# Peptides against a protein of PDB entry 4XPM, part 209

Target 1, 160 residues: chain A of PDB entry 4XPM
Amino acid sequence: VMLHSKNVKGFLENTLKPYDLHSVDFKTSSLQSSMIITATNGGILSYATSNNDVPKNSINEINSVNNLKMMSLLIKDKWSEDENDTEEQHSNSCYPVEIDSFKTKIYTYEMEDLHTCVAQIPNSDLLLLFIAEGSFPYGLLVIKIERAMRELTDLFGYKL
Target 2, 67 residues: chain B of PDB entry 4XPM
Amino acid sequence: DIKGTIAFDTHGNVIESTGVGSQRIEDIGDLSKVTLDAEGFAQVQGDSLLVHLYKRNDITLAVYTSA

## One batch from the design tools (peptide; made by RFdiffusion4, then SolubleMPNN)

Design b2_p30_6_s4 (from b2_p30_6, 9 letters changed)
Fold by OpenDDE base, seed 3:
Structure b2_p30_6_s4 (fold): chain B 160 residues (1-160), chain C 67 residues (1-67), chain A 30 residues (1-30)
Amino acid sequence: as target 1 above (160 residues)
Amino acid sequence: as target 2 above (67 residues)
Amino acid sequence: SLSEELDKFIQEMLEAIEKRKREEEEKLEE
């Protein structure tokens, strides 16, 4: 099964769902945003946001999209710097992971009051990016993005 | 009687926290250094609470109790 | 779901801790 634009959008929308751990009565908020961006320029290929009540073509929508573009570029730049920095790759903000024999890294970044997490889709020119509120624990955010990437096998090896 | 919980990963980052655990996130630094037994368990006596530790698959769960 | 998967795992860990607590209490009573 090949991923189409609508399928990717639907996937990202599904990742917005919060975690609810009934065993310990712990529940998170929904992700603020979920995106697939290019590793080269930080361009947004697809995105989903929890705030879907913004009217289309409104000033608020434009501002929201512009904000996402800014965040994507900033995170891409930080990610690219860290990928070329051995010290940063060994910090507690970097999680090396292996998915079906493909190696990649998950990075956590504090962006103002938001918690963000980004990971390169294995062997691809694409990054998966989660943006959450500051109350969303980083450890859980890492688990969330790692599990999500396991569902993006169609994008493994994707080159621009 | 559980007073709270903290689950954290090998990087010391929180996975979840509840009850008194939510107010003791700073404990992770010390809890991560505790030597676990062969089955992955340990106990640490705190100021007024006992912390029960269990680690499995790179996740550590701390359960706070009165005794 | 992903949430259910992790929740189940945490539940199992809780149960393991509760089991160990009971065992330790039994040892103290001996």
Scores: peptide ipSAE 0.706, ipTM 0.939, DockQ to the pose 0.911
Fold by OpenDDE base, seed 5:
Structure b2_p30_6_s4 (fold): chain B 160 residues (1-160), chain C 67 residues (1-67), chain A 30 residues (1-30)
Amino acid sequence: as target 1 above (160 residues)
Amino acid sequence: as target 2 above (67 residues)
Amino acid sequence: SLSEELDKFIQEMLEAIEKRKREEEEKLEE
């Protein structure tokens, strides 16, 4: 089944769900945001944010969206730089992974007090981006985005 | 008997932490250097706590106990 | 779910550690 815009939005909303590890009594917060952005310009193709008491179309919502746009652009720029830097690709913040014979990389970036994680959808011009609170561990964030990427096979190879 | 836990990946990044483990994230540096046995286990005595280590599929779990 | 998958894995690791602890205790009693 082909992923359409509505399906992508629903997928991103599902990724917001927190991890709850009953085995060790560990629970995270929900992701603040989940986005699919372009690797070229950092433009947001689709996004989901945790529900809060912000009136729709209010100035607060506009500011929130603008903040997401800024963060997506900044992260895209850092990602682009790191993809052309062999040293950064060997840092502890870079995770080479293989999904269904497709290779990609997962990067973790701290943005102010937020924890972020970004990965190129294999062989595509798209990036999957998670934004979480600072309390969300990076190792878990990497696992989360890697598992999520496995559900986006319809976007593998997507070119703008 | 478990006082806390830390799970971490091969990059030394935390996956989860609970109890006293949440206050000992800095232990990951030393714990990652511990030689595990053939089954992936080790024990490390630190301070007043014993750390039980187990690694499987690139995830290391450290369990802190009093004994 | 994703959390259930990881939670199950962590649970299995915990059980493995507990099993090892029991084995070591039995070994000390020998």
Scores: peptide ipSAE 0.706, ipTM 0.939, DockQ to the pose 0.917
Fold by OpenDDE base, seed 2:
Structure b2_p30_6_s4 (fold): chain B 160 residues (1-160), chain C 67 residues (1-67), chain A 30 residues (1-30)
Amino acid sequence: as target 1 above (160 residues)
Amino acid sequence: as target 2 above (67 residues)
Amino acid sequence: SLSEELDKFIQEMLEAIEKRKREEEEKLEE
């Protein structure tokens, strides 16, 4: 099974959906953005945003995309630095995880008032990136991205 | 009888919070230090609330009750 | 769904706590 661009886009759009825990009457907002970017340059391969009220080809859409490009680059740079820093890898903002015998790490980063988390898709040159509002708790965000990554097995080992 | 809840991971990060738990996120620091019994349970008496703790699979759930 | 998976887990934890509460109450009545 091959993951085509349309399938990836649809997957990312689905990750935007909020968590709703009926057992304790807890519900989150939707993710602000969900992205797959390159670990090398921070280039966006695919993305989805919850704010679809912006007219297509408008200046506002261009600005929003540019903002995502900026954020992706900043997070990629921070991720790259942390991957080369043993101290940062042992901080509370780093979650070593194993998915189907593949090891990777989930990092949480505060970006202004936003909560973000990023993880390298196992053995690949790709990063999965979630951007949420500050009300989205980090522990849940980590669980969300870990569970989502389990559905991206087609991208495991993907090299540019 | 439940007044609120907090669920948190081994890093002390919140998974969910409700009710009075949402106003007591700072309790995680102390709750994470509580010694659990062999089955993963503990009770901690607070100022006016009793906290019921249970840990399973690296997730700790704290339930706040009046008694 | 992913949300349902976690919700079910939290529900099971809640039930475990409630069960322990009942057991402790029964011990106090003995």
Scores: peptide ipSAE 0.705, ipTM 0.939, DockQ to the pose 0.910
Fold by OpenDDE base, seed 4:
Structure b2_p30_6_s4 (fold): chain B 160 residues (1-160), chain C 67 residues (1-67), chain A 30 residues (1-30)
Amino acid sequence: as target 1 above (160 residues)
Amino acid sequence: as target 2 above (67 residues)
Amino acid sequence: SLSEELDKFIQEMLEAIEKRKREEEEKLEE
């Protein structure tokens, strides 16, 4: 199945949905942002944000986009450093996972007061990046991104 | 009755927390060291609350009750 | 949904704990 840009955008928008656990009185906020970026340069290939009420071409929209660019670059740099650091790969902030026999790692990063999670799409030059409020627990964020990556098999092996 | 819950993963990171569990995230350090029985259960008596532990598929659920 | 999947899992864990509690109570009554 070919993955079109609209399909990717729609997928990312769907990942923004909060977790609502009725078994226990627990509900998260929506993700602030969800992105697919390049592992090489941190360039944003596709993104979705929960706050779409900002007027188009407004100063607030521009600032929001600029903030996403900044965060994506910072997280990419940190990810790149950690991929070359054995100690960081053995920290509690790194989750080695296997999806359909493909190995990858999920990293959690505190960015100011935000909780972020990033993972390399298996065998690809792409990273999936979730940005959430500080109230979004890391364990749940890891589960969320792991489950999301299982739906991105079309991007496995994607090279720039 | 349940006073609160904490679910956490093998890294000690929170999956969910409710009630008194939300105020006792620091308990995860000790709870993660508790020896579970063959079925994955344990009980730990706290200061005023009993903690019921159950682990399945790398997720540990702690349920806080008065008894 | 993914949320529903995890919720169901947590619910099953809760039920397992409740079941164990009942079993322990029954043992105490014996």
Scores: peptide ipSAE 0.705, ipTM 0.939, DockQ to the pose 0.933

Design b2_p30_7_s1 (from b2_p30_7, 9 letters changed)
Fold by OpenDDE base, seed 5:
Structure b2_p30_7_s1 (fold): chain B 160 residues (1-160), chain C 67 residues (1-67), chain A 30 residues (1-30)
Amino acid sequence: as target 1 above (160 residues)
Amino acid sequence: as target 2 above (67 residues)
Amino acid sequence: SRETFMDELNKELDEFIKEMLDAIKKKFNL
């Protein structure tokens, strides 16, 4: 089964879901945004946002999308730098992981007051990017994105 | 009586925090250095709180109590 | 599944934390 644009959008929307741990009194907000972007240019191939109050095709929606474009580009640039920096790859902000025999890395980046997490979809030209509020713990964000990537096997090895 | 919790990974990043634990994130640096017993447990005295540690599958849970 | 993976993760993590918490309670008689 192939992932089509509609399926990817739905997948990203699912990743927005908050966590509610009943074992302890801990809950998160929804992710602000979830995106699949190109590793080459940081271009957004698909995205989902938790804010659906903005009218479609409005100026505010355009501004929101433009903000996502800027963030994706900045994160892609930082990711690219870190992928060429051995020291950064051994920092506490980098998580080497293996999914179904494929190796990849998860990076955490603070973007102003936001917490972000990005990972290359294994052997692909694509990055999965989560953007959350500053209250969203990085450790949980990493767990979340790793689990999400395990559902994107159809995109493993995808080349532009 | 549990007053709070912190769960953190091997990178020192928070997974969850509750109660007084949410105000004690800075403790992770020291807690990560505590020597655990063979079963993965430890108990350490904080400033005014007792911290109970357990590590499993690269996740450490710290439980804060008054005693 | 792809439709429920986030719910599954939430449940798994919650249960895992619960198990750890229970283990601590037993170990230290809390």
Scores: peptide ipSAE 0.749, ipTM 0.954, DockQ to the pose 0.890
Fold by OpenDDE base, seed 1:
Structure b2_p30_7_s1 (fold): chain B 160 residues (1-160), chain C 67 residues (1-67), chain A 30 residues (1-30)
Amino acid sequence: as target 1 above (160 residues)
Amino acid sequence: as target 2 above (67 residues)
Amino acid sequence: SRETFMDELNKELDEFIKEMLDAIKKKFNL
């Protein structure tokens, strides 16, 4: 089944779910945001946020969207820089991964007090972006985004 | 009694932390250098805590107990 | 599935950590 716009939105909403490990007394917060953005311009194609208490068409909603746009652009820029920097690709902030014979990289970035990670959807012009609170461990965030990308095979090879 | 835990990946990034482990993230640097036995285990004595290590599938779990 | 993949991952990771924890408990008699 192809991913339509509403399906993508639903997918991103699912990624917001917190992790709760019962084997140990560990639970995360929900992701603040989950987005699919363009690798070219950092434009947001779809997004989900855990902050849904903002009234529609309110100034707060506008500010929230603008903030997401800003973060998207900043992260895209950092990602672009790292994709052109061999040394950065070998840092501990870069995780090379392979999904169904497609290679991609997961990057972790600190954005103020937030923990973020971004990965290019294999062979596509799209990036998957997770934004979490600073308490969300990077190692777990990486595992989470890798698993999420495995569900986006319909977007593999997507070109703008 | 277990005082806390830290699970971390090969990049030294945390996967989970609990109890005193949450306050000992800086230990990962040293813990990652500990020589493990053939089964992937090690025990490290540090200050007032004893750290029990186990690595499997590129994930290391550290369990903190009283020394 | 796309609808439950996060729950599945959570479960898998939880079970994995549990197995490792149990192994440590057994190894060191904790």
Scores: peptide ipSAE 0.750, ipTM 0.955, DockQ to the pose 0.896
Fold by OpenDDE base, seed 4:
Structure b2_p30_7_s1 (fold): chain B 160 residues (1-160), chain C 67 residues (1-67), chain A 30 residues (1-30)
Amino acid sequence: as target 1 above (160 residues)
Amino acid sequence: as target 2 above (67 residues)
Amino acid sequence: SRETFMDELNKELDEFIKEMLDAIKKKFNL
């Protein structure tokens, strides 16, 4: 039932795709990053980035990975705090969601000039994390991550 | 005559914005308080522009026009 | 499907916005 590492990677890469609404003159950039991390310590289990033209083992790649690790830890800590804060759970940055009778919450966080969105995969020790440019609307980001979580039913209930 | 659009959710967060709507995100606070008719529509004056509202499935679309 | 769900979401959202826009145009004769 568990997804293979390559399958998860491919899934995350698919989530990077931008929105292009032809009904109106609106198009987003691709997500900068998409990750599955542990809720316990913010460790990255899998990730995808839109900037894949960086040579392997280059200084730029290393710096990019280190930045992802830092953001992952910061967002995990903020998420953990909010999960224990009733006031934060009633803010406009928290979206209670139900997927197939499983309840979870989607949080939006501004990280410097970036827009981020994080959600606990239902009944699991895992978080799904999207990182986008500041021009990416939060409402759209929430819709995107909610839809993505519906495709991760194999990870529901996953415990470390 | 459409000058722009804003779509937003029940939390007041933007889903999409175009044209003048991209420069009027601050309108969402007031637009979210507008009373809609039985079909989910409303029209309000916003500065020199008219704002045409429609809400469906917890999403509100605002269309800005000059008249 | 998992392979195309982002494209599907994009299409669905685009169609939804289109329907809302058309409804507004019809309602207010725009």
Scores: peptide ipSAE 0.750, ipTM 0.955, DockQ to the pose 0.875
Fold by OpenDDE base, seed 3:
Structure b2_p30_7_s1 (fold): chain B 160 residues (1-160), chain C 67 residues (1-67), chain A 30 residues (1-30)
Amino acid sequence: as target 1 above (160 residues)
Amino acid sequence: as target 2 above (67 residues)
Amino acid sequence: SRETFMDELNKELDEFIKEMLDAIKKKFNL
């Protein structure tokens, strides 16, 4: 499998979209960030952020990228620990799911005041990671990331 | 008169909340333990509000009313 | 589709919640 940067970037940008439920008076903010990272070292392969007004090559952009790198590494480490912890896998923060006969898990993690959600792309060395504001409900975040993973079948089984 | 809503999953995590429901997230712990009827409905009393429950496809919707 | 899957999910969830809300209204005469 060959990763196409522009295609993946566009996909991640689409995941940033907020939810608006007109049946009830409920609307979320956009995701703060969406990333595909390596499960081995937490390295960022691709990312999208809702902060598109940051000037390129500016100090603000550098700080933003560095922050994403830090968060991705921290979440990857927590994910790795939980994947080796039976008790954590049975907590309310872990959602076992099956996509096209492939099993994976979705984890929710609170990072300071942010709500995050991470899932291993089935049979791959890749993780999909969503970062949202604290007002973004975890249950909705889980539904969102599961749906997103269903669109990444080309990455199923991807090994580094 | 509906005062608010909470939708939550089987893990007790919120999917959506509106009105007074947004201030009653702590109710999910108790609401998740309520026995539903054969059709998936139940009604329980809160502090000063009635809570009307319905569960379908692993999602529970709670509707808060004054009576 | 790959480009509209989030909009599709939003629509599906909205319709689902609407159906549940209507069911509750009917059941309890709200």
Scores: peptide ipSAE 0.751, ipTM 0.955, DockQ to the pose 0.889

Design b2_p30_7_s2 (from b2_p30_7, 11 letters changed)
Fold by OpenDDE base, seed 1:
Structure b2_p30_7_s2 (fold): chain B 160 residues (1-160), chain C 67 residues (1-67), chain A 30 residues (1-30)
Amino acid sequence: as target 1 above (160 residues)
Amino acid sequence: as target 2 above (67 residues)
Amino acid sequence: SMSNFMDELNEELDKFIKEGLEAIKKKFNL
């Protein structure tokens, strides 16, 4: 199954779903946002947000998108810096992972009051980015994004 | 009588927390240093609560009880 | 499945926690 633009959007929307355990009384909020951005410029290729009740083309929607653009650029910059910093790659905020023999790294970043997680899609010019509320635990974010990355094999090696 | 739980990864980051566990995230630092038995268990006395640990597949589950 | 991967993860983690709780309860007679 090839990933098309619509499929990517739907994929990202699926990642927004809240984590809800039944064995214990634990439930998270939905992810605030989920994005695929370019590793080169931080440009948003696709995104999904949990706040979908905003009227289309409204000023609130525009502001929301602009905010996402700013966040994506900031996170891309942080990611780029860390990718060039061996020390940061060995911090507790960096998770080296391997998916189908492809290596990548997952980074957790605190952005103001938000918890974010970003990972390069293996061998690609793309980053997968999750943005959650501060109450969303980082360990779960990492597990979540790793699992999501495993579904993006069609984008492995994608070059702009 | 479980008072709460914390599950955390090898980086010390929380996966889930409930009850008193949600208020004791700072315990992870010490809990991560506890030596587990061959089956992956340990029991640690922490102030008024007893912490029961189980680790499997790089995830540690801590269960807080009064006794 | 791409459409269900988050649900699957949720179930996997839930199962892990459940099994862990059961293991702890059994081990320490809780």
Scores: peptide ipSAE 0.714, ipTM 0.951, DockQ to the pose 0.889
Fold by OpenDDE base, seed 3:
Structure b2_p30_7_s2 (fold): chain B 160 residues (1-160), chain C 67 residues (1-67), chain A 30 residues (1-30)
Amino acid sequence: as target 1 above (160 residues)
Amino acid sequence: as target 2 above (67 residues)
Amino acid sequence: SMSNFMDELNEELDKFIKEGLEAIKKKFNL
C-alpha cells in the first residue's frame, strides 16, 4: 500500500505531538516542524508545523515556509557531508540503527538554537527531518524519529 | 526524597530530565563511565547529592536524592 | 498503528521510566 500525500501529511502532523510523562514531571514542547525531504536536493515533499498562528498565504507564512526550505537544504547538506565522512559517522551525533532488515543512520544537528534530527528512510532517496526547540532532548528526539521511521515502511526503497 | 532524574542514552544524550537533574546534565559524562553491577545498578556521589543509577536496554536512569 | 504511534511511544517511555524508578526504589530502599 502506497502512502498518499494526505496520509503523509497526517503522519507528519502526528509526529509533532509532545511527550508528556506521568511517572515523572516531564513534558516537552511540540516539534516545531516535521518534514520528508529529498536526500538529493533537500526538496520538501511534505511537511507539518506546530505554528498554527500564522494565517494561510500571509507574508509571514511565506517567510516561515521559506525558512523551512532553507533549513532543509542546510541539514541535507550536512547530512550529505556526514554520509561521506567516516569520523562523523562515529560521533555521538550519529546513531546507526536497523529497522527490520534495513540499516539507516540517525543524525542530530544543532541549528542555531534548534535541535534537529534527520534520518534516511531505509534504502530510499528520502529523509525524515524533525526540528524542535532547544529544550527538546536529543536522546528523546532520536527515539522519536526512530519510532516514526518504523511507520514508514511503505516508503522504504523509494527512489526519485 | 527524589530531587530529580536524568535518563540518557549510550551516546550521552538526554532522554528526560526533571528537578535537579535538569541542572546536572553535565554529570552524564561521569555517570556514563560508572561500572554497574550485574543487575544494572550503581550508586555514586554526585556533588552534594546521591545518584542512583539503573541501566536497561541501553538507557540509563539516574535518580538524585539528598541521601 | 499509524494513527497513534506517538501516543504508544509516549506510553512506552512512561512505562520504562516508571519501571526504572520502581527498580531503583526497590534496590536502594528509597
Scores: peptide ipSAE 0.714, ipTM 0.951, DockQ to the pose 0.875
Fold by OpenDDE base, seed 4:
Structure b2_p30_7_s2 (fold): chain B 160 residues (1-160), chain C 67 residues (1-67), chain A 30 residues (1-30)
Amino acid sequence: as target 1 above (160 residues)
Amino acid sequence: as target 2 above (67 residues)
Amino acid sequence: SMSNFMDELNEELDKFIKEGLEAIKKKFNL
């Protein structure tokens, strides 16, 4: 079954879910945002946000979307730079991973007070981007995005 | 007598933290260098607390106790 | 499944932590 645009939106909404452990007293907030963007221009193809109670067409909604656009562009730029920087690829902020024999990298970036994580969908022109509060641990964020990418095999090799 | 926990990955980044562990994230640098036994365990002194380590599948769990 | 993959991950992590705690308690007689 192919993952179409509506399915992608629903998928991204699912990624927003917080973690709540019972073995220990640990829980996270929901992700602030989850996006699929283009690797070339940072354009947002699909997105989900935890703040869905904002009235449509309101100033608050517009400001929120504009903020996402800005962050996506900035993160894409950082990602592009790091993809051409061997030193950055060997930092603790870069996780080389393999999914079904496809190699990709997961990067963590601090954006002001937010914790972000971005990864290229294997062999594609697309990036998966998670934005979380500063209290969201990076190690958990990496695990989360890797697990999410494993569900996006239909997008592997996707070219614009 | 568990006072807290930290779970961290091979990059030293936190996966979860609870109790006093949340206030001792800086310990990860030293804990990551501890030699584990064949079963993946170690015990080290951390300040006034004991730290009990277990590593499996690239995740290290640290448990802080008073004794 | 795709619809519940985040819940599954939550459960997997919780299980890991639980098993780790039990292993530590047993190993060190806590």
Scores: peptide ipSAE 0.713, ipTM 0.950, DockQ to the pose 0.867
Fold by OpenDDE base, seed 5:
Structure b2_p30_7_s2 (fold): chain B 160 residues (1-160), chain C 67 residues (1-67), chain A 30 residues (1-30)
Amino acid sequence: as target 1 above (160 residues)
Amino acid sequence: as target 2 above (67 residues)
Amino acid sequence: SMSNFMDELNEELDKFIKEGLEAIKKKFNL
């Protein structure tokens, strides 16, 4: 199935779902935000947020979007630095992965009190970005984003 | 009687935690260094709790019980 | 599938934890 703009939005909304175990008493919060951004300048191409109670086109919505833009840019900058730093690529915050013979890296970043995870969609100019509360464990966040990227094969190799 | 659990990856990052495990995240550093047997198991005594380890597919599960 | 991939992940992880718990219980007679 080909990814279209509406499909991407729905995809990102699906990634917001909380993790809930039944074998043990463990449940996470929903992701705060999920985004596809450009690796070039951190521009947001699509996003989803767990808080949908804010009226559309309200000042509060604008402020929330602006906050996402800021975080996106900051994470993009950090990602760019790490992609040019061999030492950072060998830290515990970097997970080299391979999906369908395409290599990429998953990075975890602490952003204030939030836990974030970012990965370049293989061979593309796009990044997938998850933002979660500080209680969301990093190991699970990494597993989550890797699984999500496996569903984005239509975007592999996408160039702006 | 299980008192809690921690699951963590090869980077030492938490995947899940429950019960007393949620208060023992700092144990991961030491637990990750424990030598496992051929089947992927180990048992470690820690203060008043006993930790039972199982590793499969790069994920380690630690189960805490009373010593 | 794209619509169910997060549910599938939850199921996979839950299954892993369940199997791990059973393995530990069996190994150590818990």
Scores: peptide ipSAE 0.714, ipTM 0.951, DockQ to the pose 0.891

